# Peptides against a protein of PDB entry 3H8D, part 85

Target 1, 122 residues: chain A of PDB entry 3H8D
Amino acid sequence: DMKRQQRFFRIPFIRPADQYKDPQNKKKGWWYAHFDGPWIARQMELHPDKPPILLVAGKDDMEMCELNLEETGLTRKRGAEILPRQFEEIWERCGGIQYLQSAIESRQARPTYATAMLQNLL

## One batch from the design tools (peptide; made by RFdiffusion4, then SolubleMPNN)

Design b2_p16_4_s4 (from b2_p16_4, 7 letters changed)
Fold by OpenDDE base, seed 2:
Structure b2_p16_4_s4 (fold): chain B 122 residues (1-122), chain C 122 residues (1-122), chain A 16 residues (1-16)
Amino acid sequence: as target 1 above (122 residues)
Amino acid sequence: as target 1 above (122 residues)
Amino acid sequence: SSRERSLALIEEILAE
């Protein structure tokens, strides 16, 4: 069923290397998640000093958030939820379309809202 | 200063592969942390289906919790804090002594309470 | 990664 609610979240993190530095010297990374209903479909990390990390359900499960949406508490964290386009814009810029496409072609991607949307686009 | 308070924590996680299974079929992993004062010194993951993951400050910073102790909220999570020996017993069983020793010898370990204790033991 | 799993766990804790 693709009638599930699609929800997107973003939270900052600080590099461990910057942990002891003054606030102005702590470069933030960003953690992003797309939940297709209660379950994560895509995850993404933006780093100040290395390439983005892109992850898709089915292929990258062991590297992704293992909690369902309610378990994460993200819905209770003020300022964490973002608009769909705020996720998709970064996802596209980071090569997410190609990444998910490859995961589908190799039969590694679990069917999600994201895989369905991609198939409609291509 | 090695007079900092040493605090230890443990929380469960479920394998992503078991996310959709009945509760009795969800094998739990365990996440462990040692905080030397406000900052993490050691981290450990116990998995139901793969070898333990051992991590030490300085060497494995990018794989470890990047929040200070207060930021994690672990001190406010009932049942999360464990006795020192409850951490150390698992750490020892998983080869933590050898792992930290190697990190010190290769000059990858950041000085912590744990590194100091190890040097006193050896 | 272990870090990513940790972040998810921490978010759960912070929401309690």
Scores: peptide ipSAE 0.088, ipTM 0.513, DockQ to the pose 0.601
Fold by OpenDDE base, seed 1:
Structure b2_p16_4_s4 (fold): chain B 122 residues (1-122), chain C 122 residues (1-122), chain A 16 residues (1-16)
Amino acid sequence: as target 1 above (122 residues)
Amino acid sequence: as target 1 above (122 residues)
Amino acid sequence: SSRERSLALIEEILAE
């Protein structure tokens, strides 16, 4: 529903194996989340040494953040919130449009703002 | 309407009189805009040496940006777009809630996303 | 897993 507030977040992470290495040997990954109101709609991860991970609500619930937006603390972390386009640019580059479309066609995707937008685009 | 994309922007401006002064003598103001879809809903200006200016669609059309969002080039200017809360925080601090409410009550405000949100808040 | 990573990251946020 386009009535719910859409909010996007990004936080970096360091691989556990690199935690105790020198800075130059620590490769940073990125964790992204799109919340459709209080509930997560999409999640995405960029890794330094493996393919991007794309996750959509309904299909990937068991692999996505289980906390509602308020419980995450993301809204209270300075610098975590990003603009919609900052999320969408990476999402598109990683094949997110095709991924979500396939999830819709297979009836795996839960209806979200993201599914609605895609249906309007295609 | 909550279906339209809400986008917020901020750009600095230097007073004309300070344009040719040394950097330490140039005081920076700030121009803010809220676009409800392609059309401006709210505008706000912070000045270094005078009170803030608040403007709302319908009431202040002749004093607000006349260009639609696409024509402004704001979406193409790096660093111009800001988060909703970055706008709202200043808006609230400057008395924007009361200003918009008065415009609604006097039937001067054009219905926008901002008017709808305020009506839901009060 | 992605879920575990998310939880770990959120825990770091909440600990700040």
Scores: peptide ipSAE 0.157, ipTM 0.560, DockQ to the pose 0.898
Fold by OpenDDE base, seed 3:
Structure b2_p16_4_s4 (fold): chain B 122 residues (1-122), chain C 122 residues (1-122), chain A 16 residues (1-16)
Amino acid sequence: as target 1 above (122 residues)
Amino acid sequence: as target 1 above (122 residues)
Amino acid sequence: SSRERSLALIEEILAE
């Protein structure tokens, strides 16, 4: 649905094992989300010491944020919202196009703005 | 075309009459642009002492930026790119929906992402 | 899990 607003967010996280360490010993990861209207369409995580995690709606619902956009508070968190390209650049670099394409082809992906855009691109 | 990236920009400007004044006496305006892929779709200007200017592709081409996105250097200007909502909020406040709607109805507007979204909304 | 991490992060945001 072209009426739904596409919004993107990024927040840092510290590994649980580093929570109580001195700041210099804390390695930061990054949590990313793409919301297609009120619902998450894609999620992504950059980790300091393991491969990135890519998640798409329909396929990975059990591993993704279950809160709707308003419930997350992300829209109210200063500095959390990012430009579409800031999400897409990382998504592309992490192999997100291939990941989403595979999910579409296997009929695991829920239709979202992301799936529609990908199908337009291919 | 849903394949085209939508990008939004904002840059400040100083009135010509204030260019050589002390900083405290310079009133700042704001120039806004919406690019639908490489081409400008909407332009908007906030002025310190006159009504806002709204411009839409097709209707106002002669008054709008004639450079394509890459030629503008906006994508390389730090702090120039803004979130879609940051543009749309001002656009709405300035009566942009009505302005674009009128341009569509009079068949003056060139088809853009903006016209498509508006037609979906109405 | 990623879901658990998401919840924890969001809870931190909401607590601010």
Scores: peptide ipSAE 0.185, ipTM 0.604, DockQ to the pose 0.792
Fold by OpenDDE base, seed 5:
Structure b2_p16_4_s4 (fold): chain B 122 residues (1-122), chain C 122 residues (1-122), chain A 16 residues (1-16)
Amino acid sequence: as target 1 above (122 residues)
Amino acid sequence: as target 1 above (122 residues)
Amino acid sequence: SSRERSLALIEEILAE
């Protein structure tokens, strides 16, 4: 639905094991979210020491942010919002296209802007 | 066409009359562009001392950037790219919806993501 | 879990 605003966010996170280490010894991960209107469509996590995590609505609901965009406060967090391409570049690099495609083909993916875009691409 | 990447840019400009003034006496305007894929769909100019200028593809081609996105170098200009909402908020405030709507109704507007979005909104 | 991580991150944002 072209009426819904596509918004993307990124926030850093520190690994639980590094929380109390000196700053120089804290390895940052990155949490990414794509919101299709009020609801999350894709989530992605970059870790310093393990493979990226990719999550898509419908398939991975139980592992994704359950809050709507307004509830997250992300729109009010300075520096959290990122450009679409800033998300997509990483998403693509992490195999997100294939991941979402598989979710669509298995009928696990909930229809979102992301699924629609991919279907247009393929 | 959902295949095309929507990208938005903003760059400051100094009025010709202020080019050689001291920095404190230079009033900055702002040049905005919406690119629908490689081609500009909307252009907007904020001026410190006159009304905003709104331009839409098809209607205002002769007054708009004629370069495709790659040719502009905007994608390589640090800080030039902005969030969609950063463009849209100003566009809306400047009467862009009405401007584009009128261009569509008069059959002056070239079909773009912008025209499609507006048609979905109305 | 990833969900828990997300919630924790959001909580941190809201706490600011």
Scores: peptide ipSAE 0.131, ipTM 0.599, DockQ to the pose 0.789

Design b2_p16_5_s1 (from b2_p16_5, 9 letters changed)
Fold by OpenDDE base, seed 4:
Structure b2_p16_5_s1 (fold): chain B 122 residues (1-122), chain C 122 residues (1-122), chain A 16 residues (1-16)
Amino acid sequence: as target 1 above (122 residues)
Amino acid sequence: as target 1 above (122 residues)
Amino acid sequence: EKLPIDEWLEKRLKAE
C-alpha cells in the first residue's frame, strides 16, 4: 500500500575490530534503513574497508533488520531519521537501482514502496 | 497520484515592520510548505504576533505559493527541507486536520496527497 | 541511550 509512510534512517557504527582502539584509529561506517510502513524495505551499509552492502526485502530478509520500526527505537534515536533523498542518493551511488531491478526480475524482491517506485521509473 | 514525491520545507522570515530594526528587535516567523510532486499541497505560516495561517490547495490557491517546486529554489536552499513529521507536527498543533477536513467536506480542497491521507485516516 | 537497533546492529556487524 502506497499510503504507508516511508521513513528513512541512518546510524553510524564502529567496526568490532576498532571498538577498543583510540578514537583516532576508529573508522566509522554507516547503516541505512528504509521502512515502508512498519517493515523494512531496503537496507544499506557503508563500510570503511569493504564494498557497500545493499539489501532488499524478500531477497535478503535473513540479513536485514527483522524488527518492526517501533521495535527498533529508530524513531526515538535523535538524529537518526533522514530525508528520503539522503538515502536515495547513497543508494543510487552504490548501484541500488540495478540491485533492486535484478531482484525484481528474478522474482526475489518482495513488493514494497521501493519496488513500486522502481517499476514506475523503468 | 500517490507515487509523486512528497517534500516539505521550512524557512524563516522577518516581518516587514522589523526588517530595519536591530537584531534584538526582530521577531522571527516560519513559513512551511508541503509539495505533492511539483505543486504545493499545503502551506502554513507561524507568526510571532498573530495566529497561525493554514492554507490548502484548491481552497486557498490565491494566497499560496504559485511557483512549482523547481521554480521556488527550495531544493537548493540549504537547511530548508524538513522531515514530513516536522511539518505534520506543527500542522496538527495548529488545527490543520480540521482545516483540511472542512475544506474537503465543503468541496473546496483540490485532491492531493494530503487529502488522500486524511480521507484514509478518517 | 542504547536502543534495540543499536544492539541489533552490533550483532549484525559481528556476524559479517
Scores: peptide ipSAE 0.434, ipTM 0.655, DockQ to the pose 0.826
Fold by OpenDDE base, seed 1:
Structure b2_p16_5_s1 (fold): chain B 122 residues (1-122), chain C 122 residues (1-122), chain A 16 residues (1-16)
Amino acid sequence: as target 1 above (122 residues)
Amino acid sequence: as target 1 above (122 residues)
Amino acid sequence: EKLPIDEWLEKRLKAE
């Protein structure tokens, strides 16, 4: 349903191995999410020491946030919500278009706003 | 074209009559814009001393920003860009849905992302 | 404030 609200979020994280280190030694990562209405459509993780992780609904459900948007508390987390382009810029840089396209072609992707937009663009 | 980027902006303004008054006497208004790609689709003004003004492309072109997005410099103005819901919340409160719907029905509205979304919702 | 998403993410990161 294209009439659902699209909301994007980003929160920082520290690697588990760095949690008890001094501040200077805590390398920061970033967790991104695109919610299509109450449900996640895309997830993305920028790690300080490994390649980005891209995840799309349907294909990667087991690795993606299973909480609905309200359950996450993201809308109540100060500074978490970001502009669409802030998400898409990183998504594109990380090869997200190809990743999602491949998921669609393999019939692994669940239909979301993201799949619809891509299919309209191509 | 639904594949165009939707961007929203808000900037404060001071009434002309208050421009030379002391800070305490400068009543602040807010100017809002929805750009569908490079072109404005909706404009909204919250005034401190009169009802909100709602404007839609096609119907109200003469009263709306005639500059394309790049020309405005809004994308370079710190703090100007806002989230879609930040715009829509105010738009809805001000009767924007009815206003746009009426413009569509009267054949005054130029087709934009805004008209498409409304038509998909209704 | 620690929110459910924070707890979820901590768990996620440990699983990676």
Scores: peptide ipSAE 0.438, ipTM 0.661, DockQ to the pose 0.779
Fold by OpenDDE base, seed 5:
Structure b2_p16_5_s1 (fold): chain B 122 residues (1-122), chain C 122 residues (1-122), chain A 16 residues (1-16)
Amino acid sequence: as target 1 above (122 residues)
Amino acid sequence: as target 1 above (122 residues)
Amino acid sequence: EKLPIDEWLEKRLKAE
């Protein structure tokens, strides 16, 4: 539904192994989320020590944020919300288009704004 | 077309009468733009001394930015790009929904992402 | 302020 607001968020994280190290030794990761209305459509994780993780609704529900947008508190977290392109740029760089496409083709993706946009693009 | 990227921008302006006054006497206005792909779909101006100005493509072309997005340099202006909701919140507050609706009903609005979203909402 | 998303993410990262 075109009524649903598309919102994007990014929050940094420190890997568990580094949480008690000196700041200069804490390698930072980034957690990204695309919410299609109240529910997450895409999730992405940039790790300092391993390949990016890409997740899409329907396929990766067990690994994705199950909280609705309001429950997350993201809208209240200063600096968390990002521009759509700030998400998409990283998503594309990480192979997100191909990942989502494969999920659609395998019928694993739940229809979201993201799937609709991709299907419109291709 | 759903392929077109929706991007929003805000830049401050100082009214001509204040441009040479001391900083504390320069009342700041805000210029807002919604670009539907390369072309402006909506423009909005918050003035310190007069009512907001709302402009929609098709109806108000003569008053709106005629430069395509790349020509504006907005994508290269640090801090100019804003979140969609940062535009929409002000747009709605200023009566933008009604303004655009009237432009659609009078057949003055050029079809844009904005008109499509409004028509989907209503 | 620690928000629910912060708690969720910490939990997820530990599970990875």
Scores: peptide ipSAE 0.440, ipTM 0.668, DockQ to the pose 0.801
Fold by OpenDDE base, seed 3:
Structure b2_p16_5_s1 (fold): chain B 122 residues (1-122), chain C 122 residues (1-122), chain A 16 residues (1-16)
Amino acid sequence: as target 1 above (122 residues)
Amino acid sequence: as target 1 above (122 residues)
Amino acid sequence: EKLPIDEWLEKRLKAE
């Protein structure tokens, strides 16, 4: 149902190995999520020292956040919610369009708002 | 088409009569817009000295912004774009649900994302 | 405050 609310979130993280280092020695990563209603549709991670990780519902369920939106607490985390374009710009830059397209073509993607949008665009 | 991007904007305005007053004597209003793709779907104005104004596509076209989204320059105005909830919370508080409902029932509302959402909610 | 998403992410990062 394309009438579900699309919500996007971003939170920073510090590498486990850096957790007890001085602030200037802590390199930040960024965790992104796209929720299609209560369910996650896309997840993305920018790491300071390795390639970005892109994940899509259906294909990558075991690696994606299994909590529904309310369970995550993201809606209660100040500063976590972002605009759609703030997610999409990073997604596109990381090759997310091609990644999702491949997941659709291989029949690995669960239908979401994201898959519907891509199928409308291509 | 409910697959169009929904974008929301807010910009402050100063009453014409206050334009040359000292800053502490200028009362700010707020102008809100909901764009359903390139087309405006809802407009809302919070005034410092009079009731809020609610406007919906189809019913209030002559009073609403006639520029398409790109023509407005809102996408290029830093700080103008807001989250959906930042619009909806004000909309609801101002009685926007009832206003849009009445416009639908009177056949005055042009079909938009907003009308579709309300018809899905009620 | 620490939210469930924070705990989840910590576990996720340790597994990577």
Scores: peptide ipSAE 0.435, ipTM 0.655, DockQ to the pose 0.833

Design b2_p16_5_s2 (from b2_p16_5, 8 letters changed)
Fold by OpenDDE base, seed 2:
Structure b2_p16_5_s2 (fold): chain B 122 residues (1-122), chain C 122 residues (1-122), chain A 16 residues (1-16)
Amino acid sequence: as target 1 above (122 residues)
Amino acid sequence: as target 1 above (122 residues)
Amino acid sequence: EPLPIDEWLKKRLEEE
């Protein structure tokens, strides 16, 4: 239920083609995850050269991490865990509220902490 | 145009959680790609525990490989390249014809060798 | 080399 621990993570990625370029020419992206207990509730990707990717549980399961939190190794990666607001600020800027709301309205979203909090705000 | 070389590739993947299991307990998946010249036209993923993923250029660009063929390294990986029929047989079994047809009808598909061949068959 | 998100994630974390 909503008593599950909410944990957020971020790790950088650089496209393979940019791996050996000078730092000023490495286009950095970011991979974000929100875990509601052991399972992912939201995933988000920032890219330097394409629109942000927003994914929510239930609707986008096939495109999201299928590993539970322990299996990802994120909990053992120093500096990977971030504060809730560090995730939410980017999520909001990218239109995540509207994306999740639409997924709820279309009955595609799996109930999570994220869906519950959104329904409390609306 | 349709004179571009059509090349197909397949590489296996095993879930991280299964990496150190015995072979009989390793649930193997497969990642497939069709390149129309230097750029991907279709992508397909077979999973042991979820439905196949079918992706077509134009409609699913954000979820597909953004690297050109040379940048992927697939041309330099021994055993990765497969015959056209080895891709198409799986594509057909997974409902790829209907998926691509629907993408064309909704005007989401980018014209490729794959769309042209489908339009010739229909 | 293209990888599913789960394998990409693991590889990325192991390299650091």
Scores: peptide ipSAE 0.037, ipTM 0.465, DockQ to the pose 0.054
Fold by OpenDDE base, seed 5:
Structure b2_p16_5_s2 (fold): chain B 122 residues (1-122), chain C 122 residues (1-122), chain A 16 residues (1-16)
Amino acid sequence: as target 1 above (122 residues)
Amino acid sequence: as target 1 above (122 residues)
Amino acid sequence: EPLPIDEWLKKRLEEE
């Protein structure tokens, strides 16, 4: 449904092990989310010391945010919302297209705006 | 075509009459653009001292940006790109939905992502 | 019961 607003968010996270270190010693990661309307469609995590983590709705529900968009408070956090391309650029670099494609092909992906867009692309 | 990237931009403008005044005396306006892929779909202008101007492709071509997206340099201008909702919020406030609707009904609007989205909404 | 990510998210957003 093209009526659902596509919104993207990014917030930094610090590893638990780095939480109490001096700022200069804290390695920052990034948590990304794509919300297709009220529900998360894709989640992505960049880490300073390990490969990115990609997650898609349906397949990775247990690892993804279960809060609806409003519950997250992301819409109320200054600087959290990002441009679609800011998400997509990283998503693509991390192999997100292939990841989502595989999830679709294996029938693990829940249909979302993201899946629909990919279907149109391919 | 859902493949075309929807990108939105906003840049300030200063009235010619205010160009050489002290900064505190310059009244800022805002120029908004929605690009549906390489081509502008909607344009909007907020002015400090007159009503907003709304423009839609097909109907208002002569008043709208004729540069394709890349030609504008907007993608390379820091701070120019805005979130979709940042455009849509203002668009809605200015009566953009009605404006575009009328353009569609009168068959003046060129089909764009914007027209398609509106058709889905109504 | 919220997932760890949910808890983290809520906490993170509350702290800032």
Scores: peptide ipSAE 0.034, ipTM 0.589, DockQ to the pose 0.125
Fold by OpenDDE base, seed 4:
Structure b2_p16_5_s2 (fold): chain B 122 residues (1-122), chain C 122 residues (1-122), chain A 16 residues (1-16)
Amino acid sequence: as target 1 above (122 residues)
Amino acid sequence: as target 1 above (122 residues)
Amino acid sequence: EPLPIDEWLKKRLEEE
């Protein structure tokens, strides 16, 4: 239900090719997740040298984190949790609204807090 | 060109939720890759609790390994390299021929050794 | 070494 806690996380990653280079030569990427209760609702990946990846529950389950929130350990990782708007701002910039909308219209999206919010917005 | 070395790799993974369980309770997944020279041509993932993932160059670049072969370190990982048929057998069982064929027909596939082999087969 | 997303995630969280 919508009473489930909405929690958002972000972790950086460095490409393996850059991990041993000087800090100035490390191009950082970002892994984002939105959990609707224990289950992931949206996932987003920002990469230094390729387009963003947007993923939504139901449609992209095979490419998304398959762990429940507790299993991820994200809640215990200092600095991993972010504010909702910190996720949404990037999501919107990357075309996430249109992506999720299309997933709903194609009947691929699983109903989540995210789908409900979109339907409330439009 | 087709003279590029075709190299195939497989690495196991255990779900984080199972990593501390007894060996008999660990469900193993498999990550497969086909490199056409330095660049990945096909990727395949076998999961214990979800359908296989099939990926082909050009179409699925955003979801595939972005590292060149040397950067992956796979060639230095003991037991990672497998025989071509060890990859192809799984690929075929998972419907890889049809998947790649569709990617070619939709003009999404980048020409690789794999696309050439398929066109030679059909 | 390339890793599935879940394993990557777990390793990343363990290293930091």
Scores: peptide ipSAE 0.035, ipTM 0.466, DockQ to the pose 0.086
Fold by OpenDDE base, seed 3:
Formats: structure tokens, C-alpha cells, sequence
Structure b2_p16_5_s2 (fold): chain B 122 residues (1-122), chain C 122 residues (1-122), chain A 16 residues (1-16)
């Protein structure tokens, strides 16, 4: 059912190695999530010194957030929720469309809002 | 097709009578819009000194924005776009659920994402 | 050793 609420989140993360460094010396990454209702559909990580990580439900479940949306507390964290386009713009720049498409074609992707939208686009 | 992008916007308006008043004396209202793809689905106006105005597609077309989303320029106005919940929270407080429900029951509402979601809820 | 994402997420959200 594609009528579920689509919600997007972004939070910063700092490498463990930088945890106790001076603020100037901390390199910040970003963690992104797309929740299709209570379940995650896509995850994306931007790192300061390595390639982006793209993850899609079904294919990458073991590497993605396993908590449902309510369990994460993301809805209660001020400033964590972002607009759809704020997620999609980064997703597209990182090659997310191709990544998800490949996951669909290989039958690795779980049907989500994201897969439905891509199939609608193509 | 409920696969269209749902986008929400809010912009302030000032009463014409207050146009040339000192900033302290200007009473600000708020204009809200929900676009279901390129077409408006719901509109809402909060006024400083009169009741909220609720409008739904099909029923209130003549009183709602007639421009498609691209024509409005809202997507290009910094700070205009808001999260779905930022719209829905106000909508609900203003009695929007009942208003839209009534429009559906009277067959006045055009089918939109909003009508579909309401029918899914009830 | 990287933390599991769920544990990292919870910890991060609790610290702020």
C-alpha cells in the first residue's frame, strides 16, 4: 500500500576516531533515512573521506536500520526530519536511481514506495 | 494516481490596511497550500482577526489558487516549502478533516491525494 | 569496530 506516510530524516554522525578531537578537527558525516510508513525503505550515508553508501530495503536489510520509525525516536528529534526533496536530491546525486533500479531488476528489492515511484518513472 | 509528489507550502500575508503601518502594528496571516503533483488539493488561510478558511479541490476551486505549482513559483521561494505535518497539524486543528469529509460525502470534492488519505483513514 | 546502525542511532539520539 503506497498510501503510507513517507518521511525522511537526516542526522549527523562523527567518526569514532574523531569523537574526542577539537571541534575543528571533527569530520562530520550524514545519515539519511526514508521511512515508508513505519518501515525503512532507503538509507544513505555521506562520509567525509569515503564514498557514499546507498542501501535499499530487501537488498540491504542487514546493513540498514532495523528499528521501526517509532522505535528510532527520529520523529521526536528536533531538526531530524527533512523534506522529501532534501533526501531525493542527495539520493540522485549519489546514483540512487540506478542503484535501486538494479536492485529491482535483480529481484533483490522489497517493494516499497521507493520501488513503486521508480517503476512509475521508468 | 496517488503516486504524485505531495508538497506543502506556507507564506505570510499582511492585510492591505496594514501595508504601510509600522512593523509592530502589522497583523500577519498565513497562507497554506497542499499540492498533489502540479495541482492544488487543499488550501488554508489563517487570519489574525477572523476564522480560518479551509478550501478543498472540487468544492472550492473558484476560491483556491488556480495556478499550477510551477506557475506559482513557490518551489523557488526560500522558506516557503514545509513538511507535511506542518500543514496537517494546522489543518486538523482547523477542522479540516471534517470539512473534507463533508465535501466527499456531498460529492463536491475532486478526488485527490487528500481525499484518498481520508478515505483510507475512515 | 563500527557500531551496529541501530545501536549507533539510539546512542546518538540519546546523547543530544
Amino acid sequence: as target 1 above (122 residues)
Amino acid sequence: as target 1 above (122 residues)
Amino acid sequence: EPLPIDEWLKKRLEEE
Scores: peptide ipSAE 0.038, ipTM 0.575, DockQ to the pose 0.108

